# Designs tried in a protein design run: peptides against a protein of PDB entry 5HB3. Part 27

Target 1, 150 residues: chain A of PDB entry 5HB3
Amino acid sequence: RQMQDRCMSEYNQRIRNAPEGSIDPFRMACYKIIGRCDLSNRSLDGLQTDVNDWIWLQFNLARETDRSLELAGESYGLAELQASIREIGLKHFPKTAAEDTNGSFGMFFYLQILAGMFEQAIAYLYPFSYVDAVHFAIALTYYGLLRPVD

## One batch from the design tools (peptide; made by RFdiffusion4, then SolubleMPNN)

Design b1_p12_3_s1 (from b1_p12_3, 8 letters changed)
Fold by OpenDDE base, seed 2:
Structure b1_p12_3_s1 (fold): chain B 150 residues (1-150), chain A 12 residues (1-12)
Amino acid sequence: as target 1 above (150 residues)
Amino acid sequence: SLDDMLEQIRNS
């Protein structure tokens, strides 16, 4: 708690008082990740990041919270991450094989798997790659992760 | 932004 409070204090001071562009982006990232400062902003400004960095950050920022806190809108957990993945899927990835131009469906499948959206991931993959979808479905079922009836 | 990164993937 003391460390977190100190991080928050430093973060707030730097945001308010530091000239634009003078703050080390890596330091700001540390405040966000370690200090959990400004969790409403789940991006790392000033850093070159990729999708892997993004998803890593989301998992690090996400916390398993009681459902009661989730209802209050003050928590960011797996459900919120999954919602984000759904949203980006709708915006940026092909919905059907006919819409696939660059094979980007694989990335969305990957993100869904990482986020534990197994049923949705398999359902999504199926029209793009039947064989792969079946193989993943078998594997996920074997490990007790796939619930076909949901 | 995430949107920018995903747009790059889409165009890749």
Scores: peptide ipSAE 0.193, ipTM 0.822, DockQ to the pose 0.891
Fold by OpenDDE base, seed 3:
Structure b1_p12_3_s1 (fold): chain B 150 residues (1-150), chain A 12 residues (1-12)
Amino acid sequence: as target 1 above (150 residues)
Amino acid sequence: SLDDMLEQIRNS
């Protein structure tokens, strides 16, 4: 608690008082990840990041809902991440094979798998690559991650 | 931003 309070104080002081561009982006990232400062902002400003970095950050910041101590406004769990992935899918990824121009469907499939959205991932992949969807479905079923429809 | 990264994927 003392460490968190100190991190929060330092983070707030730097955001408010530091000249623009004077803050080390990596230091700010440490406050975000380790100190859990300003969790409402889930981006790392001033750093070049890719989708893998983004998803890694989301998982590190996410907590299971059973922690009663997190303020309601800062609660971000797997369910919220899954909701974010759904929104991303609707906005940025092809919905059908006819809309696919660059093969980006694979990235969305990947994100869904990482987020544990197995049934949705398989259903999404099927119209793009039926063979791959079937193979993944078999594997996921074998490990008990996919429930077959009876 | 995430949107920018995803837009790059879309346009690639």
Scores: peptide ipSAE 0.187, ipTM 0.819, DockQ to the pose 0.832
Fold by OpenDDE base, seed 1:
Structure b1_p12_3_s1 (fold): chain B 150 residues (1-150), chain A 12 residues (1-12)
Amino acid sequence: as target 1 above (150 residues)
Amino acid sequence: SLDDMLEQIRNS
């Protein structure tokens, strides 16, 4: 707790007092990830990041919050991440094979799998690639992550 | 932003 408080203090001081562009973005990233500073901002400003970096960051920032702390309004867990993935899907990814121009459906499938949205991921993939959907369904079932319908 | 990254992927 003492280390976290010190990180928060340093983070806030740097944001307020440092000239724009003078702060090492990697150092700021460390404060965010390790110190859990400014969790409302889930982006790393000043860094070139890709989707893999983004999803990695989301998982690192997401915590199982005790239900008692959910009342404080700033809880970000797996459920919130899954909600974010759904929203991203609606906005940026094809809903049907006819809308797919560049094969981006695979990326959305990938994000859903990472977020543990297995049933939704398989259902989404099936109209794009039935073969791949079947293979993943078999694998997920084998590992007990997908429940077969009796 | 995430939106920008996703747009880049879409256009790539």
Scores: peptide ipSAE 0.184, ipTM 0.817, DockQ to the pose 0.765
Fold by OpenDDE base, seed 5:
Structure b1_p12_3_s1 (fold): chain B 150 residues (1-150), chain A 12 residues (1-12)
Amino acid sequence: as target 1 above (150 residues)
Amino acid sequence: SLDDMLEQIRNS
């Protein structure tokens, strides 16, 4: 708690007092990740990041903590991440094989799997690759991660 | 932004 308070204080001070562009983006990232500062902004500004970095950050920021102990504005869990992935899917990924121009469906499938959205991931993959969808469905079922429809 | 990253994937 003391460390978090210190990080928050330093973060706020730097944002307010430092000249624009003078703050080390990596230091700011540390304040966000370790100090959990400004969690409303779930991006790392000033850093070149990819989708892997993004998803890593989301998982690090997500907490399964008692909401009662977290400041209302800082509650971000798996459910919120899953919601974000759904929104991303609707906006940025093909909905049908006919819309797929670059094979990006695989990335969305991957993100859904990482977020534990197994049923949705399989359902999404099916029209793009029947064989792969069946194979993943079998595997997920075997490990008890996919519930077969009765 | 996430949007920018996803756009890069589309263009890759």
Scores: peptide ipSAE 0.187, ipTM 0.821, DockQ to the pose 0.791

Design b1_p12_3_s2 (from b1_p12_3, 7 letters changed)
Fold by OpenDDE base, seed 2:
Structure b1_p12_3_s2 (fold): chain B 150 residues (1-150), chain A 12 residues (1-12)
Amino acid sequence: as target 1 above (150 residues)
Amino acid sequence: SLDDMLQEIRNS
């Protein structure tokens, strides 16, 4: 708690008082990741990041909050991450094979799998690659991760 | 932004 409070204090002071461009982005990242400062902003400004960095950050920031804490409005857990991935999918990834120009469907499939969205991932992959979808479905079922849709 | 990252993926 003391460390978190100190991180929050330093984070707030730097955001408010530091000249633009003078803040070390890596230090700010540390405050966010370790200190859990400003969790409403789940991006690392001033750093070159990729999708792997983004998803890693999301998982690190996500906490299994007891449902009781979800009532407080500031909970970021797996459900919120899954919602974010769905939104990303709707905005940035092909919905059909006909829309796929660069083979990016695989990345969205990957993100869904990482987020535990197994049924959605398989359903998404199916029109792009039937064989792959079936193989993954078999594997996920074997491990008890895929639930048949009623 | 996430949008920028996704755009980079599409271009990769």
Scores: peptide ipSAE 0.041, ipTM 0.728, DockQ to the pose 0.688; fails the geometry check
Fold by OpenDDE base, seed 1:
Structure b1_p12_3_s2 (fold): chain B 150 residues (1-150), chain A 12 residues (1-12)
Amino acid sequence: as target 1 above (150 residues)
Amino acid sequence: SLDDMLQEIRNS
């Protein structure tokens, strides 16, 4: 707790007082990840990041919060991450094969799988690639991650 | 931003 408080203090001081562009973005990232500073901002400013970096960060920031702490309004867990992925899908990924100009459906499938949205991921993939959807469905079922409908 | 990242992936 003492270390976390120190991290928060240093993070806030740097954001407020450091000249623009003088802050080491990697150091700020450390404060965010280790110190859990400013969890409302789930991006790493000043770093070139890709989707893998983004999803990695989301998982690191997401914590199983005790339900008792949900009252504090700043809980970010798996459910919130899944909600974010759904929103991203609605805004930025093709809904049908006809809308897919860049083959980006695979990335959205990948994000859903990482977030444990297995049923939704398979349902999404099916119209784009029947063969792949079937193979993933078999694999997920084998590992007990996909519940077959009786 | 996430949007920028997604655009980069689409263009890659």
Scores: peptide ipSAE 0.041, ipTM 0.729, DockQ to the pose 0.620; fails the geometry check
Fold by OpenDDE base, seed 3:
Structure b1_p12_3_s2 (fold): chain B 150 residues (1-150), chain A 12 residues (1-12)
Amino acid sequence: as target 1 above (150 residues)
Amino acid sequence: SLDDMLQEIRNS
Protein backbone atom coordinates (compact mmCIF):
# COMPACT_ATOMS: atom_id res chain seq x y z
CA ARG B 1 0.00 0.00 0.00
CA GLN B 2 2.75 2.42 0.84
CA MET B 3 4.57 1.65 -2.37
CA GLN B 4 1.42 2.04 -4.40
CA ASP B 5 0.65 5.37 -2.81
CA ARG B 6 4.15 6.56 -3.50
CA CYS B 7 3.98 5.45 -7.12
CA MET B 8 0.67 7.17 -7.59
CA SER B 9 1.94 10.36 -6.05
CA GLU B 10 5.04 10.39 -8.20
CA TYR B 11 3.09 9.55 -11.32
CA ASN B 12 0.59 12.32 -10.76
CA GLN B 13 3.28 14.81 -9.92
CA ARG B 14 5.18 14.04 -13.08
CA ILE B 15 2.15 14.21 -15.32
CA ARG B 16 1.14 17.54 -13.89
CA ASN B 17 4.41 19.28 -13.30
CA ALA B 18 7.04 17.88 -15.58
CA PRO B 19 7.97 19.91 -18.62
CA GLU B 20 6.89 18.43 -21.93
CA GLY B 21 9.36 15.87 -23.17
CA SER B 22 11.26 15.64 -19.91
CA ILE B 23 9.58 12.51 -18.64
CA ASP B 24 11.29 9.23 -19.34
CA PRO B 25 8.63 7.17 -21.09
CA PHE B 26 10.10 3.95 -19.74
CA ARG B 27 9.81 5.23 -16.21
CA MET B 28 6.22 6.12 -16.85
CA ALA B 29 5.68 2.64 -18.20
CA CYS B 30 7.03 1.22 -14.95
CA TYR B 31 4.55 3.29 -12.97
CA LYS B 32 1.79 1.99 -15.19
CA ILE B 33 2.74 -1.67 -15.09
CA ILE B 34 4.22 -2.10 -11.63
CA GLY B 35 2.54 0.70 -9.78
CA ARG B 36 -0.78 0.29 -11.57
CA CYS B 37 -1.10 4.03 -11.88
CA ASP B 38 -3.87 5.54 -13.98
CA LEU B 39 -5.26 2.26 -15.27
CA SER B 40 -7.96 4.09 -17.17
CA ASN B 41 -5.26 4.98 -19.65
CA ARG B 42 -4.01 1.67 -21.00
CA SER B 43 -1.39 3.09 -23.31
CA LEU B 44 2.27 3.93 -23.11
CA ASP B 45 2.79 7.46 -24.29
CA GLY B 46 6.08 8.31 -25.90
CA LEU B 47 6.88 4.74 -26.83
CA GLN B 48 6.58 3.16 -30.23
CA THR B 49 4.43 0.12 -29.71
CA ASP B 50 2.96 -2.52 -31.97
CA VAL B 51 0.01 -4.86 -31.59
CA ASN B 52 2.09 -7.34 -29.62
CA ASP B 53 3.13 -4.65 -27.19
CA TRP B 54 -0.44 -3.49 -26.88
CA ILE B 55 -1.86 -6.92 -26.17
CA TRP B 56 0.95 -7.68 -23.72
CA LEU B 57 0.16 -4.51 -21.84
CA GLN B 58 -3.54 -5.28 -21.76
CA PHE B 59 -2.94 -8.68 -20.23
CA ASN B 60 -0.57 -7.28 -17.65
CA LEU B 61 -3.04 -4.62 -16.63
CA ALA B 62 -6.04 -6.89 -16.65
CA ARG B 63 -6.82 -8.51 -13.32
CA GLU B 64 -9.38 -10.98 -12.21
CA THR B 65 -10.28 -9.10 -9.10
CA ASP B 66 -13.28 -9.34 -6.94
CA ARG B 67 -15.43 -6.78 -8.68
CA SER B 68 -16.89 -5.83 -5.35
CA LEU B 69 -13.61 -4.36 -4.16
CA GLU B 70 -12.59 -2.42 -7.22
CA LEU B 71 -13.87 0.98 -8.07
CA ALA B 72 -15.97 0.66 -11.20
CA GLY B 73 -13.68 2.96 -13.13
CA GLU B 74 -10.59 0.91 -12.41
CA SER B 75 -11.98 -2.52 -13.10
CA TYR B 76 -10.32 -4.04 -16.12
CA GLY B 77 -10.45 -7.77 -16.56
CA LEU B 78 -10.55 -10.35 -19.29
CA ALA B 79 -14.13 -9.54 -20.17
CA GLU B 80 -13.29 -5.91 -20.81
CA LEU B 81 -10.30 -6.92 -22.89
CA GLN B 82 -12.46 -9.26 -24.94
CA ALA B 83 -14.92 -6.46 -25.51
CA SER B 84 -12.10 -4.22 -26.67
CA ILE B 85 -10.82 -6.84 -29.09
CA ARG B 86 -14.30 -7.32 -30.48
CA GLU B 87 -14.62 -3.60 -31.05
CA ILE B 88 -11.22 -3.43 -32.72
CA GLY B 89 -12.23 -6.28 -34.98
CA LEU B 90 -15.36 -4.55 -36.10
CA LYS B 91 -13.53 -1.37 -36.95
CA HIS B 92 -10.14 -2.34 -38.24
CA PHE B 93 -10.11 -5.89 -39.55
CA PRO B 94 -11.66 -7.45 -42.64
CA LYS B 95 -14.96 -9.21 -42.18
CA THR B 96 -14.74 -11.24 -45.37
CA ALA B 97 -12.05 -12.54 -47.66
CA ALA B 98 -13.15 -10.02 -50.25
CA GLU B 99 -12.31 -7.19 -47.86
CA ASP B 100 -8.90 -8.58 -47.03
CA THR B 101 -6.26 -6.58 -48.86
CA ASN B 102 -3.21 -7.19 -46.70
CA GLY B 103 -3.79 -10.50 -44.97
CA SER B 104 -4.57 -8.87 -41.65
CA PHE B 105 -7.22 -11.45 -40.81
CA GLY B 106 -4.51 -13.56 -39.23
CA MET B 107 -3.70 -10.87 -36.71
CA PHE B 108 -7.28 -10.58 -35.59
CA PHE B 109 -7.52 -14.35 -35.31
CA TYR B 110 -4.38 -14.26 -33.19
CA LEU B 111 -5.76 -11.59 -30.87
CA GLN B 112 -8.98 -13.53 -30.37
CA ILE B 113 -7.06 -16.71 -29.54
CA LEU B 114 -4.89 -14.90 -27.01
CA ALA B 115 -7.97 -13.47 -25.36
CA GLY B 116 -9.61 -16.88 -25.10
CA MET B 117 -12.29 -16.07 -27.65
CA PHE B 118 -11.92 -19.48 -29.25
CA GLU B 119 -15.35 -19.98 -30.76
CA GLN B 120 -15.35 -16.52 -32.24
CA ALA B 121 -11.81 -16.94 -33.51
CA ILE B 122 -12.66 -20.14 -35.36
CA ALA B 123 -15.83 -18.67 -36.77
CA TYR B 124 -13.88 -15.67 -37.98
CA LEU B 125 -11.07 -17.70 -39.54
CA TYR B 126 -13.33 -20.13 -41.37
CA PRO B 127 -14.19 -17.98 -44.39
CA PHE B 128 -10.55 -16.95 -44.84
CA SER B 129 -8.94 -20.34 -44.39
CA TYR B 130 -11.18 -23.36 -44.14
CA VAL B 131 -8.37 -25.83 -43.59
CA ASP B 132 -6.72 -23.82 -40.84
CA ALA B 133 -10.02 -23.22 -39.11
CA VAL B 134 -10.79 -26.93 -39.07
CA HIS B 135 -7.36 -27.82 -37.76
CA PHE B 136 -7.57 -25.28 -34.97
CA ALA B 137 -11.08 -26.38 -34.13
CA ILE B 138 -9.96 -29.98 -33.78
CA ALA B 139 -7.06 -29.03 -31.55
CA LEU B 140 -9.09 -26.70 -29.36
CA THR B 141 -11.82 -29.31 -29.01
CA TYR B 142 -9.31 -31.94 -28.02
CA TYR B 143 -8.07 -29.75 -25.17
CA GLY B 144 -11.58 -28.81 -24.10
CA LEU B 145 -11.24 -25.17 -25.08
CA LEU B 146 -13.81 -25.20 -27.85
CA ARG B 147 -17.38 -26.10 -27.12
CA PRO B 148 -18.98 -27.43 -30.25
CA VAL B 149 -22.53 -26.35 -30.76
CA ASP B 150 -24.68 -29.45 -30.63
CA SER A 1 -2.61 1.59 -40.09
CA LEU A 2 -1.67 -0.08 -36.85
CA ASP A 3 -0.90 3.33 -35.45
CA ASP A 4 -4.36 4.51 -36.26
CA MET A 5 -5.81 1.47 -34.59
CA LEU A 6 -3.74 2.00 -31.49
CA GLN A 7 -4.65 5.63 -31.38
CA GLU A 8 -8.31 4.79 -31.57
CA ILE A 9 -7.93 2.26 -28.80
CA ARG A 10 -6.21 4.87 -26.67
CA ASN A 11 -9.05 7.25 -27.22
CA SER A 12 -11.58 4.71 -26.27
Scores: peptide ipSAE 0.052, ipTM 0.760, DockQ to the pose 0.100
Fold by OpenDDE base, seed 5:
Structure b1_p12_3_s2 (fold): chain B 150 residues (1-150), chain A 12 residues (1-12)
Amino acid sequence: as target 1 above (150 residues)
Amino acid sequence: SLDDMLQEIRNS
């Protein structure tokens, strides 16, 4: 708690008082990841990041903590991450094979799998690759991760 | 932004 308070204090002080461009982006990232500062902004500003970095950050920021101990505005869990991935899918990924120009459907499938959205992932993959969808469905069912629709 | 990151992956 003391460390967290210190991180938050330093983070806020630097954001407010540091000249523009003088703040080390990596240091700010540390405050976000370790200190859980400004979790409303789930990005690493000033750093070159990719989707892998993004998803890594999301999982690191997502905590199943007792909401009672976290500041009300800083609760981010798996459910919120899943919601974010769903929103990303709606905005940035193809909905049909006809819309797929870059083969990016696989990335969205991957993100859904990582987030435990197995049923949705399979349903999404099916129109793009029937064979792959069936194979993944069988595997997920075997491991008890996919609930067959009765 | 997420969009920028996705674009980077598409271009890689």
Scores: peptide ipSAE 0.044, ipTM 0.739, DockQ to the pose 0.493

Design b1_p12_3_s3 (from b1_p12_3, 7 letters changed)
Fold by OpenDDE base, seed 2:
Structure b1_p12_3_s3 (fold): chain B 150 residues (1-150), chain A 12 residues (1-12)
Amino acid sequence: as target 1 above (150 residues)
Amino acid sequence: SLDDMFQQIRNS
């Protein structure tokens, strides 16, 4: 608690008082990751990041929210991450095989799998690659991660 | 932005 409070204090102080561009982006990243400062902003400003960095950050920021913290409105958990991925999918990834131009469907499938959106991932993959979807469905079912829909 | 990052994926 003390560390978090200190991180938050320092983070807020730096955001408010530091000249633009003077803040070490890595330090800010540390405040975000360790101190959970400003979780509403789930990006690392000033850093060159890729999708892997982004998803890594999301998982680190997503904490199993104690139900008690849900009342405080600042809960970011797996559900919120899944919602974010869903939104990203709707905005940036092909919805049908006909819309696929560069095979980017695979990345969205990957993100859904990482986020534990197994049913959605399989359903999404199916029209792009039937064989792959079936294979993944079998594997996920084997590990108890996919429930057969009656 | 996040949107830019995913847009790059779409264009790649």
Scores: peptide ipSAE 0.279, ipTM 0.859, DockQ to the pose 0.853
Fold by OpenDDE base, seed 3:
Structure b1_p12_3_s3 (fold): chain B 150 residues (1-150), chain A 12 residues (1-12)
Amino acid sequence: as target 1 above (150 residues)
Amino acid sequence: SLDDMFQQIRNS
């Protein structure tokens, strides 16, 4: 708690008082990841990040259980991440094979799998690649991650 | 922005 309070204080001070571009982006990342500062902003400004960096950050920020010690508004769990992935899918990824121009459907499938959205991932993949969807469905079922519909 | 990042994926 003391460490968190200190991190929050330093984070807020730097955001408010530091000249633009003077803050070390890696230090800010540490405040966010370790100190859980300003979790409403789940991006790392000033860093060149890709989708892998983004998803890694989301998982690190997400918590399995809401801790009572987390401030109101700083709770971010798997459910919130899954909701974000759904929104991203609706906005940025092809919905049908006809809309797919660059094979980006695979990335969205990947993100859904990482987020534990197995049923949705298989359903999404099916119209793009029947064979792949079936193979993944078999594998996920075998490991008890996919519930077969009766 | 997040939107920009995913838009780049769409355009690649």
Scores: peptide ipSAE 0.276, ipTM 0.858, DockQ to the pose 0.828
Fold by OpenDDE base, seed 5:
Structure b1_p12_3_s3 (fold): chain B 150 residues (1-150), chain A 12 residues (1-12)
Amino acid sequence: as target 1 above (150 residues)
Amino acid sequence: SLDDMFQQIRNS
């Protein structure tokens, strides 16, 4: 907590006193990740990032409420991440095979799996690749991660 | 932006 408080203090001071664009983006990223500063903005401004960097950041910022001494306003859990992924899916990924032009459905399937959205991931994959969906369903069921629909 | 990132995926 002492380290977090120091990071928060430094972050706030820099945001208030430093000219725009004068702060090292990597240093600002460190304040966000380590100091939990400005978690309302879950992106890394001034850095070139890809989807892997984005999802890594989301998981690093995500905390379980019972394990975090963080202020309620600075909390972000798995449930919120899952909700974000659902919204991303609705906005940016094909809903049907007919809408798929470049195989981007695989990325959305991947994101859902990473976020533990197993049932939804399999259901989503099925119309795009029956064989793959069945294989993943069998594997996830075997490991107790997939609950079959009753 | 986040939208730009995922739009890039759609265009790849």
Scores: peptide ipSAE 0.279, ipTM 0.858, DockQ to the pose 0.912
Fold by OpenDDE base, seed 4:
Structure b1_p12_3_s3 (fold): chain B 150 residues (1-150), chain A 12 residues (1-12)
Amino acid sequence: as target 1 above (150 residues)
Amino acid sequence: SLDDMFQQIRNS
């Protein structure tokens, strides 16, 4: 708690007092990840990141403790991440095989799996690749992660 | 931006 409070204090002080662009982006990332500063902004400005970096960050920012009433103003958990993934899917990924031009459906499937959206992921994959969807469904079921809808 | 990142995926 003391470390978090210190991080928040330093973060706020630097944002207010430091010239724009003078703060090390990696330091700011540390304040965000460790200090949980400014969780409303879930991006790392000034850093070149890929989708893997982005999803890693989202998982690190998502915490069960943030669902407490005490942190209601800055709550970000798995549910919010899943909602974000759903929105990303609707906006940026093919909805049907006919819309798929470059196989990007696989990335959305991957993101859904990472976010624990197993049933939705399999349902999404099925029209693109029947064989792959069945194989993943079998594996997920074997490990107790997939619950078939009756 | 996040949109730019996913747009790159669409273009790859």
Scores: peptide ipSAE 0.276, ipTM 0.858, DockQ to the pose 0.901

Design b1_p12_3_s4 (from b1_p12_3, 8 letters changed)
Fold by OpenDDE base, seed 4:
Parts: sequence; structure tokens; C-alpha cells
Structure b1_p12_3_s4 (fold): chain B 150 residues (1-150), chain A 12 residues (1-12)
Amino acid sequence: as target 1 above (150 residues)
Amino acid sequence: SLDDMLQKIRNS
């Protein structure tokens, strides 16, 4: 808590007082990751990142904690991450095989799996790759992770 | 931004 408060203070000070574009993006990333500062902004501005970096960040920021123990603006859990993944899917990934021009469906499937959205992931994958969807469904069911509809 | 990254994926 004390460390977090210090990081928050420094983070806010830097944002307010530093000239635009002068802040070391790596330092800001440290404040975000270690200090959990400004979790409403879950991006690393000024850094070259890819989807793996993004998802890594999301998992590092996500906490299964009681929100009452955290600052209201600094609460981010798995549920919120999953919501973000859903939104990302709607905006950036093909919804049907006909829309898939570059095979990006696999990435969205991957993100959903990582986020524990197993049922949705399988349902999404199925029209793109029946065989793969079935194999994953079997595996997920075996491990008790998939909830089939009765 | 995430949007930019994801757009790149979509267009790759």
C-alpha cells in the first residue's frame, strides 16, 4: 500500500508536470505495472508493443481482489479483461470465415483461451476450423474447463 | 494503441 501510494504520487506528478512527450515510456510502464497506476488506461503509450505484450499487460494488471480494498479507479479483474476481449473481438476480428482474409481468427481464439473464455472460444473457432474446435473442445472438457450445453 | 495494433492484425 505504501509503495503503491508512492508510485501513484510520482506517476501523477509526472503526468501533470512533465512536458508532453518527454516522459520515459518505460518508466511510465513501470508505474503502471508495479505501482498499478492509472489502470483505467491499460496501454503502454510510446512503446512498441504487439498483441502478446498487450495481453501480458492485461494479465499483470488484472487482480482477483475485493474492489473495496482498492481505489475505485484502480480496480481491474478478470471479468473486466474478458469484457475487453469481447469488445476487441467485435471490433477487430472476423466474425465469419467469409470475413477472414488473413487467418486472424486464430489470434482471437487464442486471446479468448488465455482469458478463460473457453465456451466462447470454441464457439468462435468452430465455423473457421471445425476439426480444431472439436479437438480443443474435447481437451477442455477433459480438464473440466468447458461447460457444454445440455 | 491497442486499436492500432489490432487493426494491423486485421489487415495483415
Scores: peptide ipSAE 0.144, ipTM 0.826, DockQ to the pose 0.864
Fold by OpenDDE base, seed 5:
Structure b1_p12_3_s4 (fold): chain B 150 residues (1-150), chain A 12 residues (1-12)
Amino acid sequence: as target 1 above (150 residues)
Amino acid sequence: SLDDMLQKIRNS
């Protein structure tokens, strides 16, 4: 708690007092990840990042904590992450094979799997690759991660 | 931004 308070204080002070562009982006990233500062912004500004970095950050920021102990504005869990992935899917990924120009469907499938959205992931994959969808469905069912529709 | 990252994926 003391460390978090210190990080928050330093973060706020730097944001307010430092000239624009003078703050080391990596230091700011540390304040976000370790100090959990400004969790409303779940991005790393000023850094060259990819989707892997993004998803890593989301999982690191997501906490299954008692909401009662967290400041209302800082509650971010798996459910919120899943919601974010759904939104990303709707905005940025193909909905049908006909819309797929770059083969990006696999990335969205991957993100859904990482977030534990197994049923949705399989349903999404099916129209793009029937064989792969069936194979993943079998595997997920075997491990008890996919609930077969009765 | 997430949008920028996703755009990079589309262009990769």
Scores: peptide ipSAE 0.137, ipTM 0.825, DockQ to the pose 0.662
Fold by OpenDDE base, seed 2:
Structure b1_p12_3_s4 (fold): chain B 150 residues (1-150), chain A 12 residues (1-12)
Amino acid sequence: as target 1 above (150 residues)
Amino acid sequence: SLDDMLQKIRNS
């Protein structure tokens, strides 16, 4: 708690008082990741990041919160991450095989799997790669991760 | 932003 409070204090001071562009982006990243400062902004500004960095950050920032805290609107957990992945899927990834120009469907499948969206991931993959979808479905079922859709 | 990164993927 003391460390977190100190991080928050330093973060707030730097955001308010530091000239624009003078703050080390890596330091700011540390405040966010370690200090959990400004969790409403789940991006690392000033750093060149890729999708792997993004998803890593999301998992690090996500906390398993009791459902009671979810009602307070300040919780970021797996459900919120899954919602974010659904949103980015709708915006940035092909919905059908006909829309796939660059084979980017695999990345969205990957993100869904990482986020534990197994049923949705398989359903998504199926029209792009039937064989792969079946193989993953078998594997996920074997490990008890895939549930039949009602 | 995430959107920028995802746009790069889409164009990749």
Scores: peptide ipSAE 0.145, ipTM 0.825, DockQ to the pose 0.879
Fold by OpenDDE base, seed 1:
Structure b1_p12_3_s4 (fold): chain B 150 residues (1-150), chain A 12 residues (1-12)
Amino acid sequence: as target 1 above (150 residues)
Amino acid sequence: SLDDMLQKIRNS
């Protein structure tokens, strides 16, 4: 707790007092990840990041919060991440094969799988690639992650 | 931003 408080203090001081562009973005990233500073901003400014970096960050920031802390409004867990993935899907990814111009459906499928949205991921993939959807469904069922309907 | 990254992926 003492270390976290120090991180928060240093983070806030740097954001307020440092000239723009003078802050090492990697150091700021460390404060965010280790110190859990400014969790409302789940992006790393000043760094060239890709989708893999983004999803990695989301998982690192997401914590199983005790229900008692949910009252504080700052809880970010798996459910919130899944909600974010759904919103991203609606905004940026094709809904049908006819809308898919760049083959980006695979990326959204990938994000859903990482977020544990297995049933939704398979349902989404099926109209784009029947063969792949069936293979993933079999694999997920084998590992007990997809419940077969009796 | 995430939006920028996603747009980049979409255009790649």
Scores: peptide ipSAE 0.133, ipTM 0.821, DockQ to the pose 0.746

Design b1_p12_4_s1 (from b1_p12_4, 5 letters changed)
Fold by OpenDDE base, seed 5:
Parts: sequence; C-alpha cells; structure tokens
Structure b1_p12_4_s1 (fold): chain B 150 residues (1-150), chain A 12 residues (1-12)
Amino acid sequence: as target 1 above (150 residues)
Amino acid sequence: SRLDELLKQINS
C-alpha cells in the first residue's frame, strides 16, 4: 500500500509538472504496471508497442487484486478485458470469411483464446476454418475448457 | 484508442 501510494504520488506529480516530452516513457510504464496508476488509460504512451505488448499489458492490469486496496475507479478484471476483446472484434475483425481480406481472423481467435473466451473463439473460427475449429474444440474439450452445449 | 492504432498497423 505504501509503495502504491508513492507510485501514485510520483506519477501524478510527473504528469502535472514535467515538461512535455521530458518524461521517460519506460518510467511511466512502470508506474502504470507496478503502481496501477491511471488504469482508465490502458495504454503505454510514448512507447512503440505491438498487439502482443498490448495484450500483455491488459492481462497484467486485469489482475484480480483485492478491490479493497484499489481505488474504486481503478478496478479492471478479466470480465472487463473480455468485454474489450468483444468490442475489438466487432470493430476491427472480419465477421465472415467474405469480409476477411488480410487473414486477420486468426489474431482475433488468438485474443479470444487468451482471454478464456473458448466457446466464442471456436464459434468465431468455424466459418473461417472448419478443420481448425474442430481440432481446437476437441482439444479444449479434452482439457475441460470447452463446455459442450447440451 | 491505442488498440485501434495497433490493429490498423497489423491490418496494413
């Protein structure tokens, strides 16, 4: 708690007082990740990141921490992450094979799997690759991660 | 969003 408070204090002070462009983006990233500062902004500003970095950050921020120790506005869990993935899917990924121009369906499938959205992931993959969807469904079922619809 | 920008880069 003391460390978190210190991180928050330093983060806020730097955001307010530091000249534009003078803040080390890596330091700010540390405050966000370790100090869980400003979780409303779930991005690393000033850093060149890719989708892998983004998803890594989301999982780190989505940790189920004791809500009693976090500011109410700074709560971010798996459910919120899953909601974000759904929104991303609706906005940026093809819904059908006919809409797929770049083969990006695999990335969305991957993101859904990482987020534990197994049933949705399989359902999504099926129209793009029947064989792959069946194989993943079998595997997920074997490990007890996919609940077959009765 | 930052993610939108990242996804645009991937799709580009």
Scores: peptide ipSAE 0.157, ipTM 0.822, DockQ to the pose 0.532
Fold by OpenDDE base, seed 1:
Structure b1_p12_4_s1 (fold): chain B 150 residues (1-150), chain A 12 residues (1-12)
Amino acid sequence: as target 1 above (150 residues)
Amino acid sequence: SRLDELLKQINS
């Protein structure tokens, strides 16, 4: 708790007092990840990141914490991440094979799998690639992650 | 969102 408080204090001090562009983005990233500072901003400013970096960060920040002790703005868990992925899917990914111009359906499938949205991921993949959907469904069922409907 | 920007880059 003392370390977290120190991280928060240093993070806030740097955001407020440091000249623009003088803050080490890696240090700020450490404060965010380790100190859980400013969880409302789930991005790493000043760093070149890709989708893998983004999803990694989301998982690190998404913790099952007792909601009763966290400020309403700092509660971020798996459910919130899953909700974010759903929203992103609705906005930026093809809904049907006919809408798929760039083959981006695979990325959305990947994000859903990472977030534990297995049933939704398989259902989404099925119209794009039947064979792949069946293979993943078999694998997920084998590992007990997909519940087969009797 | 930053993710939106990233997704635009991937789709671009």
Scores: peptide ipSAE 0.103, ipTM 0.799, DockQ to the pose 0.543
Fold by OpenDDE base, seed 3:
Structure b1_p12_4_s1 (fold): chain B 150 residues (1-150), chain A 12 residues (1-12)
Amino acid sequence: as target 1 above (150 residues)
Amino acid sequence: SRLDELLKQINS
């Protein structure tokens, strides 16, 4: 708790008072990841990142803990992450094989799997690749991760 | 958002 409060104080002080461009982006990243500061902003400003970095960050920031320990409006758990994955799916990924121009369906399948959205992931993959969907479904079922519908 | 930018790159 003491560490958390100190990190928050230092983070806020730097955001408010530091001259523009003078803040080390890696230091700010540490405050976000370790200190859990400003969780409403789930990005690393000033750093070059890719989708793998983004998803890694989301999982590090996502916590299923007591919300009373976090600032109002800064709670972020797996449910919120899954909602974000659904949203980006609607906006940025093909809905059908006919819409797929570059094979990006695989990335969305991957993101859903990482987020534990197994049923949705298999359902999404099926029209794009029947064989792959069946193989993943078998594996997920074997490990008790997929809930088949009777 | 940053994610939107990243996803645009994926689909480019």
Scores: peptide ipSAE 0.122, ipTM 0.808, DockQ to the pose 0.723
Fold by OpenDDE base, seed 2:
Structure b1_p12_4_s1 (fold): chain B 150 residues (1-150), chain A 12 residues (1-12)
Amino acid sequence: as target 1 above (150 residues)
Amino acid sequence: SRLDELLKQINS
């Protein structure tokens, strides 16, 4: 906790007092990931990142703890991540096979699987690829991950 | 969000 407090202090000091462009983005990333500083901003500024980096970061920042024991600003768990995935799905991915122009449905399926949204992932995949959806459903059921109803 | 930007690039 002492380390976390130090990270928080340094993070706050740097974001407020450091000259623009002088902050090492890697150091700031460390403060966020290790120190859990400013969890309301779950992005790494000043770094080139991709979707894999984003999802990795979300998982690292997410904590499955009793929210009643956490400060309001530190409350971020799997539920919030799943909500984010749902949101991006609504905004950026095809809803039906007819809307699919670039085959991007697979990416959304992938993100849902990573986020543990198994039932939704299968339901989503089904109209795009029946065979794949059935295969994944069987596998997920076998491992006890798929439930009949969400 | 940053993710929105990334996804726009993928889907464009």
Scores: peptide ipSAE 0.163, ipTM 0.823, DockQ to the pose 0.651

